# Peptides against a protein of PDB entry 3V4O, part 23

Target 1, 234 residues: chain A of PDB entry 3V4O
Amino acid sequence: DQPLAKDKVALLIGNMNYREHPKLKAPLVDVYELTNLLRQLDFKVVSLLDLTEYEMRNAVDEFLLLLDKGVYGLLYYAGHGYENFGNSFMVPVDAPNPYRSENCLCVQNILKLMQEKETGLNVFLLDMCRKRNDYDDTIPILDALKVTANIVFGYATCQGAEAFEIQHSGLANGIFMKFLKDRLLEDKKITVLLDEVAEDMGKCHLTKGKQALEIRSSLSEKRALTDPIQGTEY

## One batch from the design tools (peptide; made by RFdiffusion4, then SolubleMPNN)

Design b1_p10_4_s3 (from b1_p10_4, 6 letters changed)
Fold by OpenDDE base, seed 2:
Structure b1_p10_4_s3 (fold): chain B 234 residues (1-234), chain A 10 residues (1-10)
Amino acid sequence: as target 1 above (234 residues)
Amino acid sequence: MEKLQSFSPE
């Protein structure tokens, strides 16, 4: 009675070398580590770094083409971002300063498109800031989402807060990935797994009161990233 | 020594 995935597909985007914004370091290592872990979980993983707006939109389009009924879809993003009116925006490396919604990719729009594919599970891991962008007054008009009960958001930080990376001896890792990687392979419901990551992350003295994992989910089934792919033998 | 760097664009 274990849930099965028709397939498992992940798109990982790490933006760090911004043209008009501060450069980041953690996305490079974080994408690499997550790639290796998800491949161990039999995900088909596409990992991309430093994408322009055009490239990001194309990557998302290609990702969506791989989704179908019962497929597990996972989108990971590490980079600059913001949240306006409950909508999360991923910032491409060629975004202007200041950037607006038309320069960025809206995560909720991607979710809508994933729902249209009748996916078995939609997981978003967003390692970005969630502060309000005061330079963007646009209120996006989004279509209503379906009640699919298969959605999990892992926000690296709380609403209105910032996400951080830790640099040590020239190496940098995002705080979120630092703790996520230790539990990602566990055979647990994805929301339970993320809850444990949240507790681990809460023990980090550097980010106490600064960054905390937020889990937002509507998941009615005990689905895990470790769920086997239907029709496969291991 | 650990350094904390924000993902904030500002």
Scores: peptide ipSAE 0.288, ipTM 0.847, DockQ to the pose 0.795
Fold by OpenDDE base, seed 3:
Structure b1_p10_4_s3 (fold): chain B 234 residues (1-234), chain A 10 residues (1-10)
Amino acid sequence: as target 1 above (234 residues)
Amino acid sequence: MEKLQSFSPE
């Protein structure tokens, strides 16, 4: 009955030092903390900071090469971003001002490619704003996704809303990661885990009415980040 | 002192 992962692979990207946009602080610490947690869960983790468009695309390509049938894939992104027509776009540090979709990486396109790998689980944790980019009126025509029933999106904020970081004493953490890190190691279905994170986050007085976690999933099995890897002695 | 910083590029 215990679900098994063929392997566990995570790509973590934190963009802070933007050339043409406001700099951020939280991604540095957030990526570091998440890296340590995922490694405790036996994920193979690649953590990268301040990636250009070219570097981001290369990182995603390398990430995809590590995916295969039954592999758990997790993509975490912290940085600037936007959402147009239901598509999420991650903004590289060298993106122009204003940026358009061709300057950014579309998460849904990555999902499509992950589906082609027949992964066992696809988790996206997107710590970015989800406001519409008025400077980009491109309507993407994407191929229909396969029905894989193994997809989980954890959006740090609601549609059309912003994500925030808390700064104190020179340090900063994203609101999302602040609460995610406290529960990430729990042996629970990933959607249940995120739901609890959402409740914890909802109690934050700083972001009440400003930021709320959104979970979007199609997960037909009780998959957890704690699921053992095939061939292990767990 | 705690303060919020938006991830928005605006």
Scores: peptide ipSAE 0.290, ipTM 0.844, DockQ to the pose 0.800
Fold by OpenDDE base, seed 1:
Structure b1_p10_4_s3 (fold): chain B 234 residues (1-234), chain A 10 residues (1-10)
Amino acid sequence: as target 1 above (234 residues)
Amino acid sequence: MEKLQSFSPE
């Protein structure tokens, strides 16, 4: 039986113009490309660029309001970030230097809130570095996650490693998005799709030994981004 | 010419 989504909602955030940190370029194009692709997949997409902490928190809140039982939720983030003790933190453009966890948004906290909505699928695509932030010694106390078996993380890079963008002729694309965009429309289980993206990325000579896609999943059903929305014909 | 730029804040 074909899995069905009650609805499909995506929040895409690309942070580039940081006030106190190095500027990035790729998120602009990456968010745009992903927006177009997800809309082709009938996702309701909210795409935002250069969000302050306040704006990011509001965006996440609004995103969560669109989630409900059986809804596919996808969060994409491109920008600065870090990972401490297995927790991923997205850095707003107005974050201080150095930033700490209280200045950032914890992805795992968002996941917890998504689980409370009884979503059908939770996909996180995180195009950010995963290096430890030595200036943040906070050990976050997170609520235990429920066993929903519907979680997929696509990390642009490995734990403790950096993510990169490739620049040529004034254009920049994240390495992750460069390969993701070529496969995103394929009707495949999302983890299988990401695995193929990982293989494609592995052939990139520029980032070999520097960046590799990591997939973390508890997805127990054959769910794809191409899954039709319930009540619609495909 | 292709150039890599890290997303690292540092």
Scores: peptide ipSAE 0.288, ipTM 0.846, DockQ to the pose 0.816
Fold by OpenDDE base, seed 5:
Order: C-alpha cells, then structure tokens, then sequence
Structure b1_p10_4_s3 (fold): chain B 234 residues (1-234), chain A 10 residues (1-10)
C-alpha cells in the first residue's frame, strides 16, 4: 500500500570555484536550500562544495556505503558538466582545460553501482549543461543496467542545451532550483512532482527556448521523497 | 534586474 524507505540518503555536490574554468555562483545557495528541504523530508544529507576529482570520487564511495536494499538514494549535482552519447559527466573543480571523461565522474556508472545496492529509489538531479564536449572523443563502454524500475533523472536542461543561473546583485540561483524548491516538499510521486516543476519552469520568460527540464524515468511504483522510513512514526 | 549566466565553460 504505502511505499516505505529503508532509509533516505542524499549526496549534494556544488562546484563553483573551478581552477581552469569559469567560476559559478548558484551552486552555493542551491546546495544550501536543497539541504534544508531534504532534511525536512528526513533525508540524511551530506552536502559538499568545490570538490576535486579525488574528493568527488571519495564522496560518491562514501555515499554508496550508506546505500542498501530499500534505501532511497538521491544525488544532486550543480556545476559544470557535459553529455556525450547519453552519458552525463560531472566536472570536478580541478579538471583541466579542456577536460575529458577520465577527469570527470560518469553519472551512469554511479547508477550502476546504486543498482548493485538494490536501492528502493534512485534519484538524480543534475543541474549542469548537457552540451557535447567536442574535446572528448571517448566512447565509454558501460555495463548493462539492471531492470529495477526505480530510476528518476531530473535534468535541469534538455539534451544538447545549457543550464543557467539567475544573478541578482551578487546572489544567484539556478533556474532548476528556483522552481524545484517550491514543490520539493509536496507528497507526490517524484515524477509527478518533477513534471509540475517542468511546467513552472516553462513559464519563465528568461529561459523560454533556452532551458527546459527533462524527466527520464523508469519508475513502476508510486515513490515519493515524502515516503516514510520503515520503523518510524510520522 | 535578472541576469542569466550559463553553466557552460565556454
């Protein structure tokens, strides 16, 4: 009847102060706001900023250690990124210019590892550009994914497009987070929630024709971020 | 005023 989470764990990464690439502003506030919201949803949240490749890989490893059968896992990333051949790459702050896949973390590889943990739900919220990186001609060979029907991708922008931040006198929020934060606490199936966020974003005059939320999901159950944790009272 | 800034490294 009511879906239950064994536990709820989130890893939030915001990269801003790149060494060899333009600095960003939005990830600071976006990570902070998302942290507060997810904690209200009883997520165990680890929030990290400005991670090197080594630190990012370690953070992901530690995150995976907290995952187990039935656990809800959420990965949020805000920073530079790219997408080649359907694979999403998160760029560490110490990545060279230009960066290649070997310098970055592949989200689909993380998904594979999460599937091995038999998680109850895998949510990826990727606030990054999805443009092709012409400096990376590598075609990664990835292992086949399992059919788990518990995967949700929220891409801040559509394939081949850019993600943007809105700057207000020194303060900045990503377009994605601007709208996500207004609905994140709603007790709705996560795909339904994101669909509503997509509609809200579509009304933004600044990003019409420039940025649109893409939802990619294989979710056969009514799973929500508000789902209670097994053995707890709410 | 609102100003857009791309996350693109370009």
Amino acid sequence: as target 1 above (234 residues)
Amino acid sequence: MEKLQSFSPE
Scores: peptide ipSAE 0.280, ipTM 0.841, DockQ to the pose 0.756

Design b1_p10_4_s4 (from b1_p10_4, 5 letters changed)
Fold by OpenDDE base, seed 1:
Order: structure tokens, then C-alpha cells, then sequence
Structure b1_p10_4_s4 (fold): chain B 234 residues (1-234), chain A 10 residues (1-10)
């Protein structure tokens, strides 16, 4: 049976112009490309660039308001980030140097809130570094996640590693997005799709041994980004 | 020519 989404909503955040940290280039193009692709998949897409902490928190709040039972939620982030104790932190453009957890948005907290909405699918695509932040010694105490079996993480890199962008002839793309965009429209289970992206990315000679896609999922159903919205004729 | 830039904040 074909799985159906009640609705499909995506929040895309690309942070590039950091005030106190190195500037990035890829998020601009990556957010744009992903926006176009997700709209072709009938996602309601909110795409934002260069968000402050306040703006990021507001964006997440608004995103959560669009989620409900059976809704597919997708969060994409490209920018600086870190991972401490298995928790991913997205860094706003106005984050201080050094930044700490209180300056950043915890992805796992967002996931918890998404679960409370009883979403049909929760997809996180995180194009950020996953190195430990030595300046943040906070051990986050998070509420236990529910067993919803509808969670998919696509990490642009593995734990403790860095993510990279490739600049060629004035254009810059994240390595993750470079390969993701070629397969995103395929009608495949999202974990299968990401696995294929991982294989494609693994052939990139520039980042071999430096960056590898990690897929973390608990997805018990064959759900795809191409799944029809309930009540919609394709 | 292709250049690689890290997303590392440092």
C-alpha cells in the first residue's frame, strides 16, 4: 500500500555570513536547490538564510505549528555546527566566539517537539560539522524520545568529522547537497535514497577519508519524500 | 580548479 502524507512541510536554513566565525558559501546555493526540489515534491517550503538565534528559534516554532498528525516534516540545515554527546547543535550567525549550547539550537530538542505533533515522518538533513565543541561542557539532559519509528537523519558527515563545500568556477556546493540533489526526486524509501546518495558521495575523490554520509534511522514504513498528500491526485 | 572548504567554525 502506498503511504500517504497528511501534508508535507520543510524548513530549510542556510547560515553563511557568521559574525564571529568563518563565512561559508555553499548554503546559499544548497538551500536554493533543495527548495526547488522539495517544491516539486509538493512540500510547503520555508527557506531562510543567515538567521540569528532569535530568528532561528522563531523559524523552528513556526515550522512546528505547521506540523500535525501524519504530516511529513523535513528540517534541512547548512552551516556551522557541532555535536556533543550525540546531540547536534545548529549555530546561528550571531553566535559568539566561542559559542555554547545556550547560543545554539539542539536538533534533538526539535525532534522531540516534532514527535509531540505525531508527524508521519521526521527527516533531518544536517550539512554541518559534527566535531565536539570543547568550549561547551554542558551535558544536555533531554527528554526520552518516543518510539515513533519514523525518524531519519542524514548527516553530511560522520561523528567527530567535518563537512565540506566544494567551490568550482565560482560556484560552491556542499558535498552532501551535490549528490543529494541528483536523487532527491526518486520515488524510493527515504533511507534507500540516502543510501544511494552515500554511495555516490563516497566516490568523491576530494573528500575520501574526510567526509562520509551517515544515515541514522528508525523508519518502519516505506515512506518516501514522493509520497502523495492525502486527498491529492497525482 | 576545485577547492575544498571546511564547514568548521575554527
Amino acid sequence: as target 1 above (234 residues)
Amino acid sequence: MEELQSFSPD
Scores: peptide ipSAE 0.310, ipTM 0.853, DockQ to the pose 0.774
Fold by OpenDDE base, seed 5:
Structure b1_p10_4_s4 (fold): chain B 234 residues (1-234), chain A 10 residues (1-10)
Amino acid sequence: as target 1 above (234 residues)
Amino acid sequence: MEELQSFSPD
């Protein structure tokens, strides 16, 4: 009855020190905090900061190698980004100004590759802006996704909106991580967990009308980040 | 005080 994961693997990327774009602060702390939490959930976590395009692509490739049938895969990204035509693009630190899709990593392409691995669960947590990039006029031609019913997107903000970090005397956290960290260890279906995070974030007076969590999911099973790994005793 | 900073490159 209890869902089982064959394994649990997470790739966390935080980009801050951009060469041609404004620097960010929150990803450093956010990646650190999320790393500690996911390790408590027995995830195998790879955490990387300030990746170039080449390094990001390599990191994703290595991440995919760890995925297999029944494995839980989680990708977290904090940094600059944009969304064109429903496609999410993560911006490497060495991206030019302006950047285009060929300079960035498309999340939906990564999802397609994860589906080929027959993963048990695919979770994307994207802490980036979702505004249209007017300098990118390309329309990506993506392969059709499979119907796997094991996909969860947590967007830090809604379509066309910005994501924010909160700064306190030089310290900064993303607004998404501020609320996610309080609930991440709860033994709940991941979509239920994120829904509660959305409610908590909605109470933040600073981001009302500016940032709202969007959950996009196709999850037919009660899968949680707390699900035990097959063959282990918890 | 809490200050908001956008992740937007603009």
Scores: peptide ipSAE 0.300, ipTM 0.848, DockQ to the pose 0.776
Fold by OpenDDE base, seed 4:
Structure b1_p10_4_s4 (fold): chain B 234 residues (1-234), chain A 10 residues (1-10)
Amino acid sequence: as target 1 above (234 residues)
Amino acid sequence: MEELQSFSPD
């Protein structure tokens, strides 16, 4: 009855010290917080900060090597980003100004590769803006995704909108992480968990009408981040 | 004091 993960692997990327774009603050703390939480959930976590395009691509490649049939894969990204034609692009710290898709990493391409690994669960937590990049007129032609029914996207903001960080007393957290961290350890289906996070975020007066969590999922099983790893004793 | 900063590159 209890869903099992063959393994649980997470790649967390926080980009803040951009060369040609405004610097961010929240990714540092957010990656740290999420790292600690996911490790408590027995995830094998690779946390990286301020990655160039080359480093990001390598990190993703290494992450994919850790994925296999039944493995839970979680990709978290905090940084600059954009969304064109439903495709999410993570912006490396060395991206030019303006940047284009060839300078960035397409999340949907990563998902495609994750599906080829026959993962048990694919979770994307994208703490980035989802505004259209008008400087990129590329129309992505991507292969159709498989129908794996194991995909969860947690967008920190809705389509066409911005994601924000809250700065207080010299500290900054992404609004998404601010609320996610309070519930991440709960033994709930990941989509249910995120829905509760969305509700909590909705109570934040600072971002009313500015940022709202969007959950996009095709998850046919009650899979949770708390699911035990197969063959392990707890 | 709480301040919002956008992740927007603009």
Scores: peptide ipSAE 0.314, ipTM 0.855, DockQ to the pose 0.798
Fold by OpenDDE base, seed 3:
Structure b1_p10_4_s4 (fold): chain B 234 residues (1-234), chain A 10 residues (1-10)
Amino acid sequence: as target 1 above (234 residues)
Amino acid sequence: MEELQSFSPD
């Protein structure tokens, strides 16, 4: 009765050294820690840092090539971002100031492409701000998504809100990753796991009233990151 | 001392 993955593939992107925007610190450690955890879960992980628009698009394209029917796909992003009209945009390090949608990668567009691959699970972990970009007036008209019931979004923060990193003694972690890493290896439905992370994160005194995890999902099966890969003996 | 830094570009 346990769900099986055809394969498990993850793309992790951490952007820190922006050319025209404030530099970040947390993505370095966050990507590293998440990479190690996902590899323990038998994910094939590609982790990249400080990607230009061109490099980000190429990375996504290569990621999509690894997806197929029944494959679990996970996209993690840490960096600058924004949300307009429910669409999430990841900001490359070479994005201009101000940036617009054409300078960024739309997560929902990636989701559409993942659906075309008939993936078994699509997980998006977005550690970025979700404030509206007032400099982008583009109203996207996207094709309707398929009803695949295999989608999970973990937003590090609420709509219109900011995501934060915590710095101590020269080290920095994103608030989201700080709590996610403690539970990621648990054998639980991914939405349940994230819900518990949300509760843990809610106890952080530094971000009370400032940052809260939002989970958005359409997941009809008990899919977990711990699900075994088909053909493997566990 | 713990410090917060926003991921906001602003």
Scores: peptide ipSAE 0.309, ipTM 0.852, DockQ to the pose 0.804

Design b1_p10_5_s1 (from b1_p10_5, 3 letters changed)
Fold by OpenDDE base, seed 2:
Structure b1_p10_5_s1 (fold): chain B 234 residues (1-234), chain A 10 residues (1-10)
Amino acid sequence: as target 1 above (234 residues)
Amino acid sequence: APHTGEIEVP
């Protein structure tokens, strides 16, 4: 009764060198470390850094082409972002200041397209701020999502809050990846795994009261990132 | 515009 994936595909995006916004540091090492971990889990991983709007849209399109019935899809994003009315927006490096929704990629729109592919699992790991963008007054009207019961969101921070990166003399992880990387290879239902990461973040004196992981899911099956791919030996 | 914050680690 082991769940099987038709295939496992991940798109990792780390945006750091913004043209009109503060530079970030953590996405570089976070994307690198997550890439290595997901490859150990037999994911086909595409990792990209410092994408313009055009490049991000193309990357998402190519990612969607790899999805099909029963495929596990994982989207990781580290960079600037915002959340308006429950919709998450990823900010490209060439976004203007201030940016608006038309300059950004809406995660919920990507989810809709993933659902159309009849994927076996949709995982979003969003390491970005979730604060309201007051410069964008657009109220997006999104198509209703299907009831697929295969959706997991891991938000690095709470609604309306900021995500943080660790400042060292050298390269360091973001707060979310600092804890995620220690558990990612565990053979557990993905929501259980993320819940344990949330507890680790909550117990650490460095992050307690500063940043908390939010998990939002509709996952009716015991799907794990460790699930084997159909037709492969495991 | 909202952006990612920084935490200095002791």
Scores: peptide ipSAE 0.044, ipTM 0.713, DockQ to the pose 0.812
Fold by OpenDDE base, seed 1:
Structure b1_p10_5_s1 (fold): chain B 234 residues (1-234), chain A 10 residues (1-10)
Amino acid sequence: as target 1 above (234 residues)
Amino acid sequence: APHTGEIEVP
């Protein structure tokens, strides 16, 4: 029995024009390309660039409103970020320097809220640094996650490591999206798909020893981004 | 603060 999605919804955020931090280039291209790919997969896609803290929080709230039982939810983020105590923080473009957790959006908090929606699949694709932010010693007290066995994290880089974008003559993808885009349309379990992306990335001499994809999942069903929406024919 | 790095492509 092929898994079915009640619906498929994605929120893509690319932050690049930071006010108090180095500007990035890849998020523009990455969000654009991922948008087109996810639309081919019949995702309802909201793509936003250069969000302030207020705008990011609003975008997440609106995204959550589209989630319900059996819905596939995908959150993609490209921009600055950090990871403290296993918690990933997305940095808005208006974040101060240095930024702290109160200025940022915690991914694990979003996951908790997604679980409350009884989603069929929760996919996080985080193209951000995962280094410790020494300027933020806050230990967030997060509610315990439910055991829903439907969570997939694709971290563009390893824990405690940096994510990179390609410095080229023109606009180019980040390292993660460079490889992800080649496989995203494949009809495979999402964890298998990401594993193949990880292998592809590992073969690249430009990133060897610099960046590696980390997959963290608790997915007990063979769910794919290609899964049909209930009531539709493909 | 941590930020995304850049890789120079030859």
Scores: peptide ipSAE 0.043, ipTM 0.714, DockQ to the pose 0.787
Fold by OpenDDE base, seed 4:
Structure b1_p10_5_s1 (fold): chain B 234 residues (1-234), chain A 10 residues (1-10)
Amino acid sequence: as target 1 above (234 residues)
Amino acid sequence: APHTGEIEVP
């Protein structure tokens, strides 16, 4: 039985032109390429670059409004970030130096809100560093997540590690997107797809021992990004 | 604060 999505919605955020932090390059290309790929998969895609805290929060709010029962939701983020106590924080371009959790968006909080929408699938693709932010001593008390068994995290890097972008004469992909884009259109369970991406990353001399994809999932159904939308004919 | 690193590609 082919799983069906009621709809498919993606929010892609690429932050690169930070005010108080090192500027990045890869998010521009990565967001662009991922946008094109997801649209080929019939996702409704909102792609945004260089968002302030206020703009990021608004974008997430608008994204959540598009989610409903059975909808596939995908959040992609490329930019600076950190991970404290298992919580991933996306850093807006206007974040102070140093930044704290109050300046950032917590991915797990977004997940909680997505669960309230009774989505069919929640996919997070996080191309950010996962090092601890020593300047943030806040221990967030997050609301307990529901057991929805429809969650997939693709972390561009391992816990406590950095994500990298390629230094090239021109614009180039981040490491994660470099490998993800080659497989994203495959009709495979999303966790299987990401596992193959992880293997590709591991075999590449550029990234071997440098950056590794981490997949964290609770996905009890064979759901793929290629799953058709209900009411559509192919 | 942690930041995204860069890799030089020949």
Scores: peptide ipSAE 0.052, ipTM 0.736, DockQ to the pose 0.808
Fold by OpenDDE base, seed 3:
Structure b1_p10_5_s1 (fold): chain B 234 residues (1-234), chain A 10 residues (1-10)
Amino acid sequence: as target 1 above (234 residues)
Amino acid sequence: APHTGEIEVP
């Protein structure tokens, strides 16, 4: 049977104008284009740029309030980030230099809270670097996750590596969004869709050997971003 | 009910 979503909600965050860190360019374009695509998929989308720590935490809190049983939740982040001990940290624009975990938002903590909402699907698209932050040796104590088999991570880069943006005179996508945007509307299981994006990145001479998509999933059902919303004629 | 918003710069 065709999987159904109770609703589809997305939070998109693009941080580029950092106060104490190098400024980025791609998040502006990437958030804009992804917003338009997700709206075509009938997602309810909140798109925000250049969030402070306080604003990011508030945005996540508001996002969580929109989640409920059977709802598809998608979190996209483009900006600076790091990964320590398997934990992904999104860096707010007002983060100090150097930043530590207490200055950042832990993605795995957000996942835990999403699971408490009994969502139908949890998708994380993280367009950030995944290098270790040597200035932070804190090991977060995370609550145990539930076994929900409805989780998909799309990491723009492999573990320990960097994510890049295309350098042009004008506005340009990050490498991840360059390939993602061409396939996002396809009616395919989300993990299959991302796998095709990974292949596209691998075949391109510009990105081969430079940046590789990592897909990490526990998805036991054929869930797609194109899945219809319950109660809607289609 | 959830809403769809434009890109915001807070």
Scores: peptide ipSAE 0.020, ipTM 0.522, DockQ to the pose 0.029

